# Peptides against a protein of PDB entry 6DSZ: the designs that were tried, part 77

Target 1, 361 residues: chain A of PDB entry 6DSZ
Amino acid sequence: NYVVTAQKPTAVNGCVTGHFTSAEDLNLLIAKNTRLEIYVVTAEGLRPVKEVGMYGKIAVMELFRPKGESKDLLFILTAKYNACILEYKQSGESIDIITRAHGNVQDRIGRPSETGIIGIIDPECRMIGLRLYDGLFKVIPLDRDNKELKAFNIRLEELHVIDVKFLYGCQAPTICFVYQDPQGRHVKTYEVSLREKEFNKGPWKQENVEAEASMVIAVPEPFGGAIIIGQESITYHNGDKYLAIAPPIIKQSTIVCHNRVDPNGSRYLLGDMEGRLFMLLLEKEEQMDGTVTLKDLRVELLGETSIAECLTYLDNGVVFVGSRLGDSQLVKLNVDSNEQGSYVVAMETFTNLGPIVDMCV

## One batch from the design tools (peptide; made by RFdiffusion4, then SolubleMPNN)

Design b2_p13_1_s1 (from b2_p13_1, 4 letters changed)
Fold by OpenDDE base, seed 5:
Structure b2_p13_1_s1 (fold): chain B 361 residues (1-361), chain A 13 residues (1-13)
Amino acid sequence: as target 1 above (361 residues)
Amino acid sequence: MVPLPTDKSLPVL
């Protein structure tokens, strides 16, 4: 009986930064298949705090702070549609991960979407949205007193959603999504009515976006709106302003992940399938009335890393590069380039042992 | 050259 000690998974499939352990601690949370690793970001590096086993592969991992919470809560959805909201509690040396709410959000009927599970949280913490199945948008209302995550479905007319986000600064929870139909790819918005359990017409739409438009980034105030990333173009739209760029450098490899650097949405990290790291910059224009508008978009190549499955900016120019295909990294962004023209320096590398081949012996 | 944000209240890695 060779007990193959199942090596812990090392491939990263999600990462998020926030204040989960306390209001003061900066945390890095890393999803490695069924494992959640919790770190505190320190001047000395990443301090491990807790490892948590999940009842399935983590498919969604998002931090959110409901009104009146002192620290972030963690939403997790597994690939088997088990949802939970987790809270970190520490009492002296005792560390507990408390399940505040849980539920199974699987439908008996539905085609699982080919682009996988998407989970999003309204910036005002009114609801969680899930794209699990074609033609359905699942809503989990966020209620503090509810230990059972109840969900309902809203029918989407758009069967082939590519990506979806909640927008910022909306009176009602509003989604923005890229979808595909026989005429191409398009961007649409819907308001989500919790009361009526239906979609209302959103503030804007953009028909006939780039054919390979694959990602939506919701932009915080003061800009608002969304960024749509394609293979050849990056576009911004907020209902009033449209701007598009087509930097030749992004055509070389598909952008696959992004992370917001600045709280105001002025900068984003972008990672591509070749491990290139970019900065997307939103240039502001201040109007005479004090309104901030988008002036321009720029993309700058920073350097190369492991192929990112996920990116998260920590602080002080430090970025965690979560890799599924290669080694995960802590990298430093520098103001000055090295001799090779790179602004990226690897600080630490976390060996990826690859997929655990279950050798059925 | 992109300015890097730094929160001095956070640990410097």
Scores: peptide ipSAE 0.016, ipTM 0.577, DockQ to the pose 0.097; fails the geometry check
Fold by OpenDDE base, seed 4:
Structure b2_p13_1_s1 (fold): chain B 361 residues (1-361), chain A 13 residues (1-13)
Amino acid sequence: as target 1 above (361 residues)
Amino acid sequence: MVPLPTDKSLPVL
């Protein structure tokens, strides 16, 4: 029996940064198919802490900190609809990943959405939202004492949701989503009632966005609202303020991933299908009443990387570029460009050996 | 030139 030691997956399909191991530790978590890798970000680089095997391909991986938790918890959803909330526990040298809650969120009825699984967490940690099936939005209420993840569905009239996020600064949990109908793509908001298990009318909508609008970014306070990324345009809307830009540089390749750099949502990294790395900047205007409003949006080309499946800003201008198609990278962002006009310097490269095609010989 | 967040509160890689 030649135990071909199954080569560990190297293709990255998700990454997230937060404080999972402790309140003080900065962690990088990397999803590689069924494998979760946990690193501590240090001045010397990435220190591996633990690897966790999951009972399926990781489809969603999000860190969140419920009120009164000292560190982040990890939500994972697999492609087979197994959900769990994980906690890191260390007792001396013993490291345990504790399942705080779990459940299967598969429905017996529903068409799996063509745009894949979307999982989102309310910024106030009131609920998890899941777009798994067309015409359904699944809600998992977050309760500390609940070891069993109980979910319910809300009917969504919009059958073709492209992307969805929870908004920040909303009294009730509020989703913002791009959807497609026969008339084009649109943005809509809904409030989610946990009590009534229904949608209420959200604060705003934007009909007839760009035909290729593909991503929603929820913007933190003080700006609030959302950024909608298309192929040709980037738009901001918060109910009161609307702003759109169409920088020619983004037309060359489709933006496929994003990551927030600043906690206040002033900057975002954008990655496209050619491996170009951009910075999206939200320019502030302070009003006489002390309110901060969006003045302008700007996009800057930083340089080139591996084609990002996911991006995460670590610290000190260091970015992890998670790649599915190429090698993942640690890159440094510089204030000054090099002689080629690039602000990006590769620090480390993680070889992607691709899918092991089990050639059954 | 995008000023990078130099919030050095975290480990300087």
Scores: peptide ipSAE 0.028, ipTM 0.598, DockQ to the pose 0.082; fails the geometry check
Fold by OpenDDE base, seed 2:
Structure b2_p13_1_s1 (fold): chain B 361 residues (1-361), chain A 13 residues (1-13)
Amino acid sequence: as target 1 above (361 residues)
Amino acid sequence: MVPLPTDKSLPVL
């Protein structure tokens, strides 16, 4: 009887930061295949709070705070299309993870998208959007009392969506997405009507973006709009302002993940396929009327880390680097560079033992 | 590098 002690998965496939355990606690949540790890971020490091087994591989993990909630809720979608909304509840020493809502969002008809599952939440918590299948955008309305996650599909004319986000500061929920057609890659926006269950024309579009445009970053107010990351270029668009940079340093490796540092969207961490860590900076210009406009974009190389699958800024210059291919890390960002010109110092390394190859012996 | 935002939520060590 070989008790194969099922080694716990160590490869990170997602991470998020927010206030899940309380309004005051800063949490790091880490997805490791079917496992969710919950930490409190402290001055001394990561304090483990709870580990949760999920009934499938975590494909989407997002924190969100509906109006009138004191703390964040967790949306999870599994690779088998099981959706849930989780709440952390503590009663003295008793810690429970409560399922507020659940549902299966699988369609009987549809081509699963080759780029995998995308899940996004409207910044105003009006809906969850899911790109699961080509030519379909699934909407889950967020209703406080709904224990059953009901979804509907809107037909998307753009069959090959690369990435999609909800925009900030929109009267109606508005998506911004990169798509590919025979003419190249493009950016488009749609307003999502919950009432009519259809798309309306969005505020702007950008045809013929960079051929390898791969990511959309929704930018908070006061800037608004979106950043589009390519292989060669980084572009900003908000309907009124367009700005593009082509820093040579990003051409060396594909940017694969991002994380917002500032709540106002002034800075973003970028990670590439070589484990290089960048800071993207949005330089502001204050107008005489008090409006803030984007003046410029800048990219700075910070240093090297493990190849990030996901990044999250914690606080005080500490970043969690979630790695699938290598060891995950806590890193410190310094103001001054070391002798090698790096601003990054590894604080802690979390050994990745790789995929459990089920050696069927 | 621009100073990193410290959310004063964590004690600045």
Scores: peptide ipSAE 0.027, ipTM 0.614, DockQ to the pose 0.091
Fold by OpenDDE base, seed 1:
Structure b2_p13_1_s1 (fold): chain B 361 residues (1-361), chain A 13 residues (1-13)
Amino acid sequence: as target 1 above (361 residues)
Amino acid sequence: MVPLPTDKSLPVL
């Protein structure tokens, strides 16, 4: 009797960093299809803490810290539209993952969006936003006492949303999104009224962005606003400041993932379809009134890694490169380049055995 | 386990 130990999934489809196990612990959470892996980031490396089987493929995985929580909570949405909010609880050696809230957010009517599931959390933890279907934005209000995730839909006039994020520093929850219409791609903002369950006009819009604009990055204060990444260009906009760059190096391969390095939004990692790792830098100018404005944008090639499905900065220049197509890696970013001009050193490689095809033999 | 050096914010490259 060969117990074919069902190989655990090895392809990474999501990763996040935060303080999930405690307020003090730095964690790496990795989604591998239906499996969630939880690590503590230590001076000695990644310490495994727990693995959790999910009832479906993880489609969204986001850490967030509501007001009055001591540590981050985990939002998960599966490809079957099962949503949950998870809490880590340790009592001595006993480790439990507690479901704080759950629900199914599937609609009976709607066209699933071609760009897949998008899940976002308001930086002030007022709501979760979901783009599941064309012409609908689903809102899950975040309330501490809710054991059942209740959602409502707001109608979107923009049927083809490419990407969406919540903005920082907004009095009301505000989304920024790239959408496509017959005239091209555009960026728009909406305020989300929880009370009225409707959109109000957002602070700004930008019509006719790059035709291949594919990603929105919300930039924290003091800069605020958003970065729009295309095939040929990277654009910053915050309502008052507009800046675009078109570095030739990004035209070689499509940027497919990003992660913020600095809490203030001064630096972002970018990964492309060839496994090139970039740093996007926001150069600041301090005004005499103490306001910080964007002076310039710069892109630097750091080096090469496995093709990233997701990136997450850990600490002290260590980055986790989550790969679906290749081996995932821990890499070190160095201040000084090697002889080849690379700032990237592979520290650890995690073999990807590919998708477990359930061969029903 | 690959050692993750503790407590130095990456210098601004």
Scores: peptide ipSAE 0.028, ipTM 0.629, DockQ to the pose 0.605

Design b2_p13_1_s2 (from b2_p13_1 with S1M F4L D12V)
Fold by OpenDDE base, seed 1:
Structure b2_p13_1_s2 (fold): chain B 361 residues (1-361), chain A 13 residues (1-13)
Amino acid sequence: as target 1 above (361 residues)
Amino acid sequence: MVPLPTDSSLPVL
């Protein structure tokens, strides 16, 4: 009896950092196909806490903290449209992952979007938004007492959404999205009315962005607005201020992932298809009235890593590089470059054994 | 030179 020990998945398809185990613990959560790994970030490295098997491939994994929760909750959506909200509970040595809410959000009618599943959470935790199908935006209202995740659809006129995020600092939940039509790619905003279950006109739009605009980053206050990343350009817009850069270094390879470093949105990590790691910097200008405006955007090459599927800043200049194609890494960002001009030092490497193709023979 | 946030709250890895 050869017990074929099914090798655990090693390819990373998502990662997130937050306070999931406690209010004080910094956690790294890693999605490896159907497996969720939970670590505590410590001075000695990553301490494993729990592994959780999911009933399907993890497609969305987001931490969020509803008003009056002491720690973060975890939203997971699977590739089979099973949604859940998870809570970590520890009682002495007993560790439980509790499902606070669950539901299936699959529609009977709709074309699955070619760019895959997008899941986003409103920064004020009013709702979850899902782009699952062309011409539909699914809303899951976040209610504390609801064990059943109920969703409704709002029709999008824009059939080909590339990326979507919720904006910060909005009185109503507001989405910002890149979409494609026959005229090119554009950015638009909508307010989401939970009451009326409809879109209202958002605060701003930008027609005719770069043809390869692929990602939206929502920027927190005091800047607000969004960053749009293309193949050749990076653009900031907040309704009042527009700023674009076209650094030649980003033309060499497509930016594929991002992560916010500073809580105030002053810096972002960017990873490209060649495994280059960049820092995007938002330079501040403080006005005489104490208002903060964006002075400039700058991109700096930090160094090379494994090709990132996802990035997450931990603390103290440590970054987790989640890789699907290569080995995942813990890397240290340094203030000073090495002799090769790199600010990146690999601390730990996690071997990727590749996809176990179950060849049913 | 990118200033790294040294959040002094966690022990330096």
Scores: peptide ipSAE 0.016, ipTM 0.587, DockQ to the pose 0.107; fails the geometry check
Fold by OpenDDE base, seed 4:
Structure b2_p13_1_s2 (fold): chain B 361 residues (1-361), chain A 13 residues (1-13)
Amino acid sequence: as target 1 above (361 residues)
Amino acid sequence: MVPLPTDSSLPVL
């Protein structure tokens, strides 16, 4: 009996940073297919804390902090539509991952969306939103005492949603999404009524965005609104302000992932299909009334990394580059460029053994 | 040159 110790998956398909183990600890959480790895970020590097096996491929992994929680909770959705909310509990040396809530969110009827599973959390932790099927938006209300994840569907008229996020600073939970119709790609917003279980008209829309607009970034206050990333352009809209840039450097390869660096949404890391790492900068303009508006958008090439499936800024200019196709990396961002003009220095590389092709010999 | 966040809550990695 050769127990082929099934090599643990090494390909990264998601990563998130937050305060999961404690309020004070900075954690890196890494999704590797069915495996969740939990690290503490330390001055010496990544300290492994726990590994968790999931009952399926992790499709969504998001940290969120409901009002009155001291630390972040973890939402996980699997590719088989098993949802859970996890809590880290430590009692001395005993480490437990507690399932606070769980449920299966699969519908009996629906076409699975071609762009895959999207899961998003309202910044005010009022609900989780799921785009699982064309023409449906699933809502999981977040209630503190609910051990059962009860979901309901709202019908979307827009069948081909490309990406969706919850906006910040909205009185009601508000989604912003890119969708495609026969006329092209568009951006729309909807308010989500938990009470009526319907969409209300959102604050703004932008018809006829770039044909290859693929990602929505919700921007925190004070800017608010959203960034729409295309192949050739990056646009910002908040209902009152519109700004677009078309930096030639992004045309060389499609941006495939992003991560917010600053809590106030002033900077974002962008990764493309060639492993180029960019910084997107939101330049501030302070108005005479004390309001902060977006003056300009700028993109700067930082350097090259492994092809990112996901990016997460840790601290001190350290970034985790989660790669599915290549080796994952810890990289340091420097203020000064090297002789090659790169601001990126690889600190650590995590070998990706690739898909274990079970060669049935 | 993009200013990096220098406001770290953690010790320098």
Scores: peptide ipSAE 0.016, ipTM 0.598, DockQ to the pose 0.099
Fold by OpenDDE base, seed 5:
Structure b2_p13_1_s2 (fold): chain B 361 residues (1-361), chain A 13 residues (1-13)
Amino acid sequence: as target 1 above (361 residues)
Amino acid sequence: MVPLPTDSSLPVL
């Protein structure tokens, strides 16, 4: 009996930062296939707190704070469509991960989308949205007392959704998505009616975006709106303002992940398929009425890291680079560049042993 | 030069 001690998965497929263990603790949560790792971010580095085995590959992992919660809750969706909401609970030395709610959100009918699972949470915690199948948007209403996650589908006319996010500052939950049709790629918005279980017309749309537009970033107030990232261009739209940049440096490799640095959406980390790390900056213009508008977008190359599957800004210029293809890293962003012009310094490297081939014997 | 958040709460590594 060779007990092949199954090596723990090392490839990172998701990461999030928030306040999961307490209101005061800054946490890094790392998804490694079926494993969730929970760290406290400290001045000395990452302190491991808990590892959690999940009943399947983690496909979505998002922190959210419903009104009246003191700390963040964790939404997880597995590749087998098992959804749960998790809470961290500590009682002295006893650490428990409590399932607040769970459910299976698999449909019997539907084509799984080729671009995989997308899961998003409304910034006001009114609902979770899931793009699992072509032509369907699944909604999970967030209710405090529901131990069972109930979902319903809304039909999307747009069959080929590339990416989707909830917008900030919307009276009703509003999605913004990139979709493809025979004419190209487009951006559209819909309001989500929980009551009627339908889409209403959203505040804006942008037809004929860049052909390779691949990501939507919802921008917090005061800017609002969304950033659309393509291969050649980065665009901003909020219904009233449109701005596009085409920095030559982003054409060299496809941007594949992003993370918001500032709570107000002034800066974002961008990672590409070559492991280049960028900062996207939203330049402000204060109007005479005290309104803040977007003046410009700027992209700066920070340096090179492992190829990021996910990025998360921690604090004090420290970034976790979650890599599936290479070693994950803690990196420090510096104000001054090194001799090579890089603002990135590797602080810690986490060896990736590659995919665990589960040989089911 | 991207101004890094100087959140003073975490000790400088």
Scores: peptide ipSAE 0.018, ipTM 0.603, DockQ to the pose 0.093
Fold by OpenDDE base, seed 3:
Structure b2_p13_1_s2 (fold): chain B 361 residues (1-361), chain A 13 residues (1-13)
Amino acid sequence: as target 1 above (361 residues)
Amino acid sequence: MVPLPTDSSLPVL
């Protein structure tokens, strides 16, 4: 009997930061295939708190704080379309992960989207949105008393959605998405009516964006709107203002992940396929009426890391670089560059032993 | 580089 000690997965496929264990604790949550690792961020580094086995590969992992919750809840969707909302509960030394709600959101009819599963949460926690299938947007209303995650589909006319996010500061839940049609790639917005279970016209659209526009970043207030990341360009749009930059430095490799640094959306980390780490900066202009507008966009190269599948800013310039292809890292961002011109210093490296091929024998 | 947000309440890693 070879007890193959089932090696724990080491490849990271998602990471999020928030207040999951308590209102005060800063947590790093790491998805490694079917495993969720929960850490507390401390002065001494990452303190492991709990590991959770999931009944499938984690495809979506998002923290959210419903109105009147003291700490974040965790939404997980698996690659088998099992959805759950998890809560951390500690009672003395006893640590429990409670399932508040669960459901299977698989449809019997639909073409699974080639760009995979996208899961997003409305910033006001009114709903979860899921792009699972072409021409469908699935909505899970967030209700506190609902132990069973109920979902409905809204038909999308746009069959080839590339990326989608909920916008901030919208009276109704509003999605912004990049889609492709025969004329190119475009950005559109829709309001989501929970009552009517339909899309209403959103506040703005931008036709004919960059042909390789691949990511949407929803920008918090006071800026609002969205950033669209392409291969050659980065664009901002909020309905009133459009701004585009084409920094030559981003043309060398495709940006594949992002993470917000500042709560107000003034800075974002960007990671590319070569392991380059960038800072995207939104330069503010304060108007005489007290409104904050975007003056400019700037991209700065910080340094090199492992190829990021996901990035998350922790605190004090520490970033977790979740890697699927290489070793995951804790890195420090410095104000001053080193002798090589890098602002990035590796603090800790987490060895990636590669994908465990479950050979079903 | 713009100073990184440091929450002074969190330990400096």
Scores: peptide ipSAE 0.025, ipTM 0.630, DockQ to the pose 0.100

